# Peptides against a protein of PDB entry 3V4L, part 83

Target 1, 386 residues: chain A of PDB entry 3V4L
Amino acid sequence: GQPLAKDKVALLIGNMSYWEHPKLKAPLVDVYELTNLLRQLDFKVVSLLDLTEYEMCNAVDEFLLLLDKGVYGLLYYAGHGYENFGNSFMVPVDAPNPYRSENCLCVQNILKLMQEKETGLNVFLLDMCRKRNDYDDTIPILDALKVTANIVFGYATCQGAEAFEIQHSGLANGIFMKFLKDRLLEDKKITVLLDEVAEDMGKCHLTKGRQALEIRSSLSEKRALTDPVQGAPCSAEALVRNLQWAKAHELPESMCLKFQCGVHIQLGFAAEFSNVMIIYTSIVHKPPEIIMCDAYVTDFPLDLDIDPKHANKGTPEETGSYLVSKDLPKHCLYTRLSSLQKLKEHLIFTVCLSYQYSGLEDTVEEKQEVNVGKPLIAKLDMHRGL

## One batch from the design tools (peptide; made by RFdiffusion4, then SolubleMPNN)

Design b2_p13_6_s2 (from b2_p13_6, 8 letters changed)
Fold by OpenDDE base, seed 2:
Order: structure tokens, then C-alpha cells, then sequence
Structure b2_p13_6_s2 (fold): chain B 386 residues (1-386), chain A 13 residues (1-13)
């Protein structure tokens, strides 16, 4: 019969804004495009950018809670990384220079925990370097993995080699994602799909002899990312999992704010990633007596580390939001919240209206506090250990 | 514009 997934869950991590390491660009585009493709494949996708060590650990723990018997688990990582003694290490954005295994997440430890969940398929897509880190002498004593015959690794590069992005003046994919995205929707066994991606990458003149896809698999069954999800959630655990995922992807409802002067503001929200949200404001009604009015957002929680210089922009692109700008309303002021995982409490902020009456020189201000609860990933309480 | 290839390997110090 056709293989069935009990459910399909993906965690996508893109680390770019390193503190002590070279900044990357492609993981932004790669995580976004992969999210859209995996959603078309009926995956429950958590997409996260720029995670600290602690935030990455919590993201993996929450991902593991979504896994169960016969669930398909996919982990994608794009960022800095290394491989020591056959163990792959993902580098968090707060990792010191030099980093060590104690500062990083070991993929084989995650695999062990996924095997304990009796998953139907385990896919790792690792868009990172596999060079040895000579500053890390730690030999991880990994417990013996179970023989589950359901593991697939797609490494963006060969053992001991580098993975790359090609930086253009515009948005571009990393090398691996550039070829992966063209094949990902094909109804093929996942190893066959990755072999075709490897052949396509091998034709690229820029990376020929520098980067090649390596596939490592124990997958004995014909499983594909296209495999249908088994129907309605039959267990209490499946209902809880679906509700938890849905909560982590619930946007605040759009609000109409009414000011005493008779100005009406529409406040709207858009998700770029599970931890990145755009707030936008627009004037929807202005009394004729008011000649000028502007609505801006301020007084954000300190945990979000929002620079006011990057808030209230006339375009989404001026906030650093290049991917969702086409789906946003025009003629707004835009603010990008890029670190929703850091939010300990409810997202409370102020909407300030500045306006001028016809025939008065003085500017008047009115303010309203807005509480939108915990948006997106902030509902998972990724900070309960701090 | 020259395409720049950027490595996902950090130069460790």
C-alpha cells in the first residue's frame, strides 16, 4: 500500500546574525522558501531565525514534543557548523569564538531522541560546513543508536568540506536550497529526490569541486515527503499536538482603534517566520478638520530589543522584511519584530497618534495601549528555564 | 557584479 504518515512535522532553523562569527544572508530566503514548500506537503512547520544556544535547545525540545509513533520528522538547519568524529554540530548565534561542542547542538543527539519517539521517518537537511573544529577536542560518547532503518541525512557538502552561499546584490538562496527547492515537491522516495538534487548541484560551475551533496541513509522503505497524512487526529496526543502547533502559528487579530479626535487606525499583523512578525498601521478614517495625522507604534517590551530607528518605516523593506512585502497592505507604517522567542510576557505596546487641526499650529498626541497576548512562537514559552 | 562565495565555516581564532 502507499506509505502513510501519522503526521508530518518540520523544524527549520536559519542562523545568520552571529555575534562573534561572519554574518550570513541566504538562510533567510532558504528557511522562508522551504517553509512554503513543506506547507504545500502538509507539514506542520516551525520556522525560526537567529537562535541562541538556549533558544535552539528549547526549539528542539518543542519539536520533539510534536513527534510520536509514525510521525515524519524533518529538521533543516542553515548556518555555521562543523563536524568532529562523525558528529554534526549546529552553531547558535551567541556561540563564542572559538566555539566548542558545549556551545553547540549535536545533530546525532537529536536523532537519538527522535528514535525514542518511534518516528516513521527522520530527515535531516544540514546546510552547514562539515570541516573539523580543531579548537574542540571533545569526543562525544554517543549512546548506540537504535537500528530504525528510517533515517535520511542530506548534507549540503561532503565530510571535511565547506558549504557556501553566493552573495548577490539581492536576495538569493544558498547553494543547497537553490537545487533542493526545484525537486522538493516531487512524489519520489526521499533518497531518490536527494540524488537528483545532488546531480543538479554537480552541474553548477560555481560550486563544482568545492561543494557536493552527500546523502547518508538507512531508509529501507519507499517513503516520500509527499506521503499523505493519515486522516483526522484519532488520539488525544494528536489533538494536543495539533493545538500546540496551531497556537504557535496564530497571529493576533487585526484591530480598529478609535481615537478621541475621531481618527480611526487599522492595526494589522503578518507572520514572516514563527518568531518574526510585522506590525502595520494605517489611517482608515480622518475627520476633515484634521489636516495631518501619523500613527506610530512604541513602548515595546525590552526583551524584544527593538531599535526605534528601525520601527515605523514607510515600507516593509526598510524594516528588513523583503519576503512578505507583496502580501502586506500598502500605505502603512511597518515595524518588524524579529525575536518573538524572547518574549516572556504578553506583547503590550503603545499606538501613538500625532495630529494637527486646521488653523492650529500645535501638534496634538493621543495614545492607546494595545495587548495582543503572546503571538506566534511566544505561546510556546521558549524561556521557561531562565 | 562579482558573485561572492561565502563559506558557512567561521574562521576561528
Amino acid sequence: as target 1 above (386 residues)
Amino acid sequence: MSEEIVSYSSELS
Scores: peptide ipSAE 0.385, ipTM 0.859, DockQ to the pose 0.809
Fold by OpenDDE base, seed 4:
Structure b2_p13_6_s2 (fold): chain B 386 residues (1-386), chain A 13 residues (1-13)
Amino acid sequence: as target 1 above (386 residues)
Amino acid sequence: MSEEIVSYSSELS
């Protein structure tokens, strides 16, 4: 029979906005597109952008809580990275220059922890460089991995080689994701699927002799990403996992705010990623005596590090939201909250209505505080585990 | 526009 997954869980990390390293662009698109594809494959997907070392550790710990016996685990990473002595290191956005192993997450350590969960399949898709870091002389003494025969690594590049993105004027995938996305939905053994991706990438003139997919696997069974999830959650652990994932993906409900002047505002929320939310405001009712009326969001928690210059934009794209803009209502003011993993408390903010009456020169302001609780990933309390 | 190839390796200093 076709293998069954007890469940399917994916953690996708895209690091781009490095503090001390070159900024990347493709991880944004790659994480988003891969999220949508894995959702079509019935994966529970946590998608995270621009994580610090601490936030990456917490994201991995929360991902490991979703793993259990017979669960398929997929980790995708796109960002800076290196490989020393066959150990792959994912570089957080706050990593110093030069970075070392103490500033980075070792993929083989994550694999060890995944093997302790007795997972049905472990897939690592690593869109990062595998060049040696000569500033890191640490030889990590990793404990010997268990012989689980359920491991697949797709490395975007060969050992000792670099991985690349091609930066265009528009949104573009990284090289690996460009080819992976076209095959990811195929009902094939994951190693066969990745081998076909390697062949397709090998035909690309841009990458020829610079980047080639390496597949490292110990996979004794015909397992595919298309393998069906075992039906209704029969275990308490499966129910807990489903509830935990659902909790981490719960958006605030849209609100209709009523102001004393008789203006009504629609406040709405959209998820771009598990840690990225768009807030949008629209005027849904305006008295005829009010000639000008704008609804701004202000007074966000300091933990979110929101620059007011990037808030309350006339388009989603002006906030840096290029991916979900088609699904958003038009003619709003938009604000992108890109760091929901930093939120320790409830998301409380102010909606400020600025308006003018016909025949009055003075602008009037009314304010209303809004509490939307903990949106999306902020419900996992990633900060409470330490 | 010139396609720029960006490495996922930082120039370590």
Scores: peptide ipSAE 0.383, ipTM 0.857, DockQ to the pose 0.824
Fold by OpenDDE base, seed 1:
Structure b2_p13_6_s2 (fold): chain B 386 residues (1-386), chain A 13 residues (1-13)
Amino acid sequence: as target 1 above (386 residues)
Amino acid sequence: MSEEIVSYSSELS
């Protein structure tokens, strides 16, 4: 019979905005496109950008809570990385220069923890460099992995080699994702799918002799990412997993704010990633006596580190939101909250209406405080431990 | 337009 997944869960991490390292661009596009493809494959996807070491640890811990017997687990990472002694290290955005194993997440440690969950399939897609870090002399004593025969690694590059992005005049994928995305929906054994991706990448003149996909697998069964999820959640654990995932993807409801002057504002919310939300405001009603009015959002929690210069933009693109802009209402002011994982409290902010009456030169302001609770990933309390 | 390849390798100092 066709293999069944008990459930399918993916954690996607894209690190770009490094503090002490070269900034990347492709992980934004790669995480977004892979999220949309994995959702079509009935994966529960958590998608996160620009995580610190602590935030990456917590994201992995929350991902491991979603794993159980017969669940398919997929970890994707795009960013800086290295490989020492066959151990792959994902580099957080706050990693020092030089970084060491103590500043990074070891993929083989995550694999050990996934094997303890008795997962049906473990897939690692690592779009990172595998060059040796000579500043890290640590030899990790890894405990012996269990013989589970359900592991697949897709490395974007060979051992000791670099991974790359292709920069164009616009948004571009990393080299690995450029080829992976075209085949990811195919009903094939995951190792066969990755082998076809390796052949497609090998035809690219830019990557020839620089980057090649490496597949490492112990997968004894014909398992595919297309494998159907076993029907209705029959276990308490499956219900908890569904609720936990739903909680991490719950947007605030759109609000209609009414000001004393008679202006009505629509306040709306859109998810770009599990930790990235767009707030948008629009004037939906204006009394004829008011000649001009604008609705600004301000007074955000300090934990979000929102620069007011990047808030209240006339386009989503001016906020750095290029991917979801087509799905947003037009003629709004847009604000991008890119670090929802940092939110410890409720998202409370002020909507400020600035307006002018006909025949008055002075601007009038009205303010309303808005509490939208904990949006998206902020509901998981990824700060549990501070 | 010239396609440019950017490495994910951090220059460690």
Scores: peptide ipSAE 0.374, ipTM 0.852, DockQ to the pose 0.779
Fold by OpenDDE base, seed 3:
Structure b2_p13_6_s2 (fold): chain B 386 residues (1-386), chain A 13 residues (1-13)
Amino acid sequence: as target 1 above (386 residues)
Amino acid sequence: MSEEIVSYSSELS
């Protein structure tokens, strides 16, 4: 019979905005496109951009809480990385230069923890360099992995080689995701699917002699990403997992704010990623005596590190939101919250209405405080250890 | 349009 997954869970991390390292661009597109594809495959997807070491650890811990016996776990990472002694290290955005293993997440340690959960399938898709870091002399004493015969690694590059992106003036996938996305929905054994991706990448003139996909697998069963999820969650653990995932993806409800001047504002929310939300404001009613009015959002929690210069833009694209702009209402002011993982408290902010009456030169302001609770990933309290 | 190839390895200093 076709294998059944008890559930399917994916953690996708894209690191781009490094502090001490070259900035990347492709992980934005790659995480977004992969999220949409994995959702079509009935994966519960947590998608995160620009994580610190601590935030990456917590994201992995929360991912591991979603794993259980017979669950399919997929970890995707796009960003800087290295490989020492056959151990893959994902580099957080706050990693020093030079970085070491103590500043990075070891994928093989995550695999060990996934094996303790008795997962049905463990897939690692690593869009990172595998070059040795000569500044890290740490020889990991790894315990022998359990022989679970359910492990697949798709490395974007060969051992000791580099992975690349091609930065254009526009949005583009990384090299690995460009080929992976075209095949990801195919009903094939995951190792066969990845082998076809490797062949497609090998035909590309851009990658030829620079980057090649490596597949490492112990997968003894014919498991596919297309494998159906077992029916209704019959266990308390499955219910808890579903609730935990649902909490991490709950957007605030759209609000209609009414100001004393008679202006009505629609406040709306959209998820770009599990840690990235767009707030948008639109004027839905204006009294005729008010000639001009704008609705600004301000006074965000300091933990979010919101630069007011990047808030309240006339387009989603001016906020750095290029992917979800088609799904957003038009003629709003847009603010992108890119670090929801940092939110320790409720998301409280001010909506400031600035307006002018016909025949008055002075602008008037009205303010309303809005509490939207903990949106998206902020419900997981990824900072519980700080 | 200048295509820039960016490595997912940093030059470590």
Scores: peptide ipSAE 0.389, ipTM 0.860, DockQ to the pose 0.811

Design b2_p13_6_s3 (from b2_p13_6, 6 letters changed)
Fold by OpenDDE base, seed 2:
Structure b2_p13_6_s3 (fold): chain B 386 residues (1-386), chain A 13 residues (1-13)
Amino acid sequence: as target 1 above (386 residues)
Amino acid sequence: SSSKVVSYSSQLS
């Protein structure tokens, strides 16, 4: 019979905004496009940008809580990385220069923990370098992996080689995602799909002799990312998993704020990633006696590290949001919250209305505090332990 | 504008 997944869960991490390392750009586009493709494949997707070591550990722990017997698990990573002694290390954004294994996440440790969950399929897509780090001579003593015939690694490059992006003036995919995205929806065994991606990458003159896809698998069964999910969740565990994922993707409801002057503001929310939300404000009603009227958001929690210079922009693009702009209402002020994983408490902020009456020179201000609870990933309490 | 190639490794051997 056709293989069935009990469920399908993916964790996607894109690290770009490194503190001590060269900044990347492609992981933004790659995580976004891969999220949309995996959602079309009925994956529950958690998509995270710019994680610290601690935040990456917590994201992996929460991902492992979504895994169970017969569940398909997919981990994608795009960012800096290295390979020592056959172990792959993902580099967090706060990693020192030079970084070592103590500052990084070992993919083979994650694989061990996934095998303890008795998963139906384990897929790792690693868009990182596999060059040896000569600043780290640590030999991790990994426990012996279980012999499971359900593991697939897609490495964006060969052992000891580099992976790359090509930065243009506009948004572009990384080299691996550029080819992967064109094949990902095909109803093929995942190793056959990745082999076709390797052939497509090998035909490209830009990558030839610089970067080549490597496939490493023990997959004995004809399993595909297109494999159907086994029907409605009948177990208490499957219901809990569905509720946990749904909570991590719940947006605040749109609000209509009414001010004393008779101005009405629409406050709306959009998800770009599981840890990135856009707030937008629009004037939906203005009395005729009010000649000028603007609605600003301010007084955000300090944990979010929001620069006021990047808030309340006339376009989504001015906030750094280029991907969801088409799905947003026009003629708003936009604010991008890019670090929702740092939110310990409820998201409380102020909506400030600035306005002027016809025939008065003085600007008037009215303020309302808004509590939207814990949006998106902030519901998982990833800070349990600080 | 010249395209910039960026490696997913910051550490030079």
Scores: peptide ipSAE 0.416, ipTM 0.863, DockQ to the pose 0.682
Fold by OpenDDE base, seed 1:
Structure b2_p13_6_s3 (fold): chain B 386 residues (1-386), chain A 13 residues (1-13)
Amino acid sequence: as target 1 above (386 residues)
Amino acid sequence: SSSKVVSYSSQLS
């Protein structure tokens, strides 16, 4: 019969805003598009951008808590990386230059931990370089992996080779995701699907002789990303997993704020990623005696590193939100919170209404503090070890 | 605009 997944869980990491390394662009688009495709495949998806070493470790630990016997686990990474002695290292955004294994996450260590969970399928999609790092002479002594016959690696490039993006003036996918996205929904064994992606990439004149997909698998069964989830949550662990994932994706409820002047503000929230939220404000009621009014958000927690110059924009695109802008209400002020993983406390901020009465030259301000709790990924307390 | 190719490795060996 067709194999059933007990559940399907994916962690997607896109690192682009490196401190000491060349900045990338494609991981933004790639993580977003892959998130939408995996959701159509009934995956529980955690999507994270621009993680530090510590934040990446915690994201992996939280992902491993969602894994159990017969669960399908998918890890996608797009960013800087290297491969030493057949071990793949994902480079965090805070990695020094040069970086070493001590500054990076080893994919084979994650695989070991996934094998301990008795997962039904382990898929790694690694959009990173596989070139040796000559600054890292560390030979990782990895314990022998269990023979689970349920492992698939899709590498964006061959062993010892580089992976690339092509930066244009607009947003574009990385080379790997450009071809993967066109096949990902196909009801095929995952290794067959990836082989078709490899053929499609091999036909591209831009990649020919520079980047080729490598498939490494021990998958003995006909498992696909399309495999149906086993219906009712049969265990307390499955219910806990569903609740944990749901908490990490819970948006704050939209609020109607009423000011003393009689202005009403709608405050709304949208998720771009599990760690990226858009706040938007709109004037929903204005007394006729008020000629002008604007609602600004300010006084954010310091942990979020919000530059006021990038807050309260007239368009989502001016905040750096190009992907979800079509799904947002129009005629708002928009603020993008891009580092929700850093939030230690409740998200408390101020809504400041600036307004002018007819026949008065001076602007009046009213302020309301808003507490929205811990939004999205901030509910997982990814900081519990700091 | 000229397309820029960017490697997913920062460290040149």
Scores: peptide ipSAE 0.416, ipTM 0.866, DockQ to the pose 0.680
Fold by OpenDDE base, seed 3:
Structure b2_p13_6_s3 (fold): chain B 386 residues (1-386), chain A 13 residues (1-13)
Amino acid sequence: as target 1 above (386 residues)
Amino acid sequence: SSSKVVSYSSQLS
């Protein structure tokens, strides 16, 4: 019969905004496009941008809680990385320069933990460098991996080689995702799919002699990303997993705010990623005596590190949101919350209405505090222990 | 504008 997945879970991490390292751009597009493709494949996807070491550890821990016997687990990472002694290290955004293994997440340690969950398939897609880090001479003593015969690594580059992005004036995929996305929906054994991606990359003049896909697998069964999920969750554990994933994807409900002046504001929310939300405000009713009126969001929790200069933009693109702008209402003010994983408390903020009456020179302000609870990934308390 | 290639490694050995 066709193989069945008990469930399918993916963690996608894209690190770009490094503190001490060159900033990247492609991981934004790559995580977004891969999220949409994996959702079409019935994956439960957690998509996270710009994680610190601590936040990456917690993201992996929460991902491991979603894994169980016969579940397909997929980890995608795009960012800085290295490989020492056959161990792959993902570099967090807060990693020092130079970074070492103590500042980074070892993929083989994650694989060990996934094997303890008795997963049906373990897929790692690593869009990072595999060059040795000469500043880290740590030889990891890894325990022998279990012989589970359900492991696939897709490395964006060869051992000891670099992975790259090509930064244009616009948004573009990384090299690996550019080819992976065209094949990802194919009903093929995952190793066959990745081999076709490797051939497609090998035909590209930009990558030829610089970057080549490497496939490392121990996969004894014909497993595909297209494999159907086993029907209705019959186990208590499957229900808990579904609830945990649903919590991480719950948006606040849209609100209609009414001000004393008779202005009505629609406050709306959109998810760009599991840790990135756009707030938008629109004036839905204005009394005719009010000539000018704007609704600003302000007084965000300090944990979110929201620069007011980047808030309340006339376009989603001015906030740094280029991907979901087509799905957003037009003629709003937009604010992008890019660090929801840092939110310790409820998301409380102020909606400030600034308006002017016909024939009055002075602007009037009215304020309303809004509590929207914990949006998206903030429900998982990924800061537990800080 | 010239395309910039960026490596996913920051540490020059």
Scores: peptide ipSAE 0.410, ipTM 0.860, DockQ to the pose 0.706
Fold by OpenDDE base, seed 4:
Structure b2_p13_6_s3 (fold): chain B 386 residues (1-386), chain A 13 residues (1-13)
Amino acid sequence: as target 1 above (386 residues)
Amino acid sequence: SSSKVVSYSSQLS
């Protein structure tokens, strides 16, 4: 019979906005496109951008809570990285220069923890460099991995080699995701699918002799990403997992705010990623005596590090949101919250209506406080692992 | 437009 997954869970991490390292661009597009593809494959996807070491550890811990016996686990990472002694290290955005193993997440440690969950399949897709870090001579003493025969690594590059992105003036995929996305929906054994991706990358003149996909697998069964989720009555564990994932993806409801002047504002929310939300405001009703009015969002929690220069933009693109702009209503003011993982409290902010009456030179302001609770990933108590 | 190749390693050996 076709193999069945008990469930399918993916953690996607894209690190770009490094503090002490060259900034990347492709991980934004790659995480977004991979999220949409994995959702079509019935994966529960947590998608996270620009994580610190602490936030990456917490994201992995929350991902491991979603894993259980017979669950398919997929970890995707795009960002800076290295490989020492066959151990792959994902570099957080706050990593020092030079970085060491103590500043990074070891993929083989994550694999060990996934094997303790008795997962049905473990897939690692690593869009990172595999060059040795000569600043880190630490030999990690890793415990011996269990022989589970359910492991697949897709490395964007060969051992000791670099992975690259080609930065254009526009949005583009990384090299690995460019080829992976075209095949990811195919009903094939995951190792066969990745081998076809390797052949497609090998035909690319840009990557030839610089970057080649490496597949490492111990996969005794014909497992595919297309394998159906087992439709048996949800175990209490599967119900908890579904509820936990649903909580991590719950948007605030759209609100209609009514001001004393008779202006009505629609406040809406859109998810770009599990830790990235767009807030948008629009004037839905204006009395005729009000000639000009704008609805600004302000007074955000300090934990979100919101630069007012990037808030209340006339386009989603001016906020740095290029991917969800097609699904957003037009003629709004847009604000991008890119660090929802930092939110410890409820998201409370002010909607400020600035307006002018016909025949009055003075601008009037009205304010309303809005509490939207904990949106998206902020519902996961990522701090409970301390 | 000049394409820039960026390595996913920041550390020059």
Scores: peptide ipSAE 0.414, ipTM 0.862, DockQ to the pose 0.691

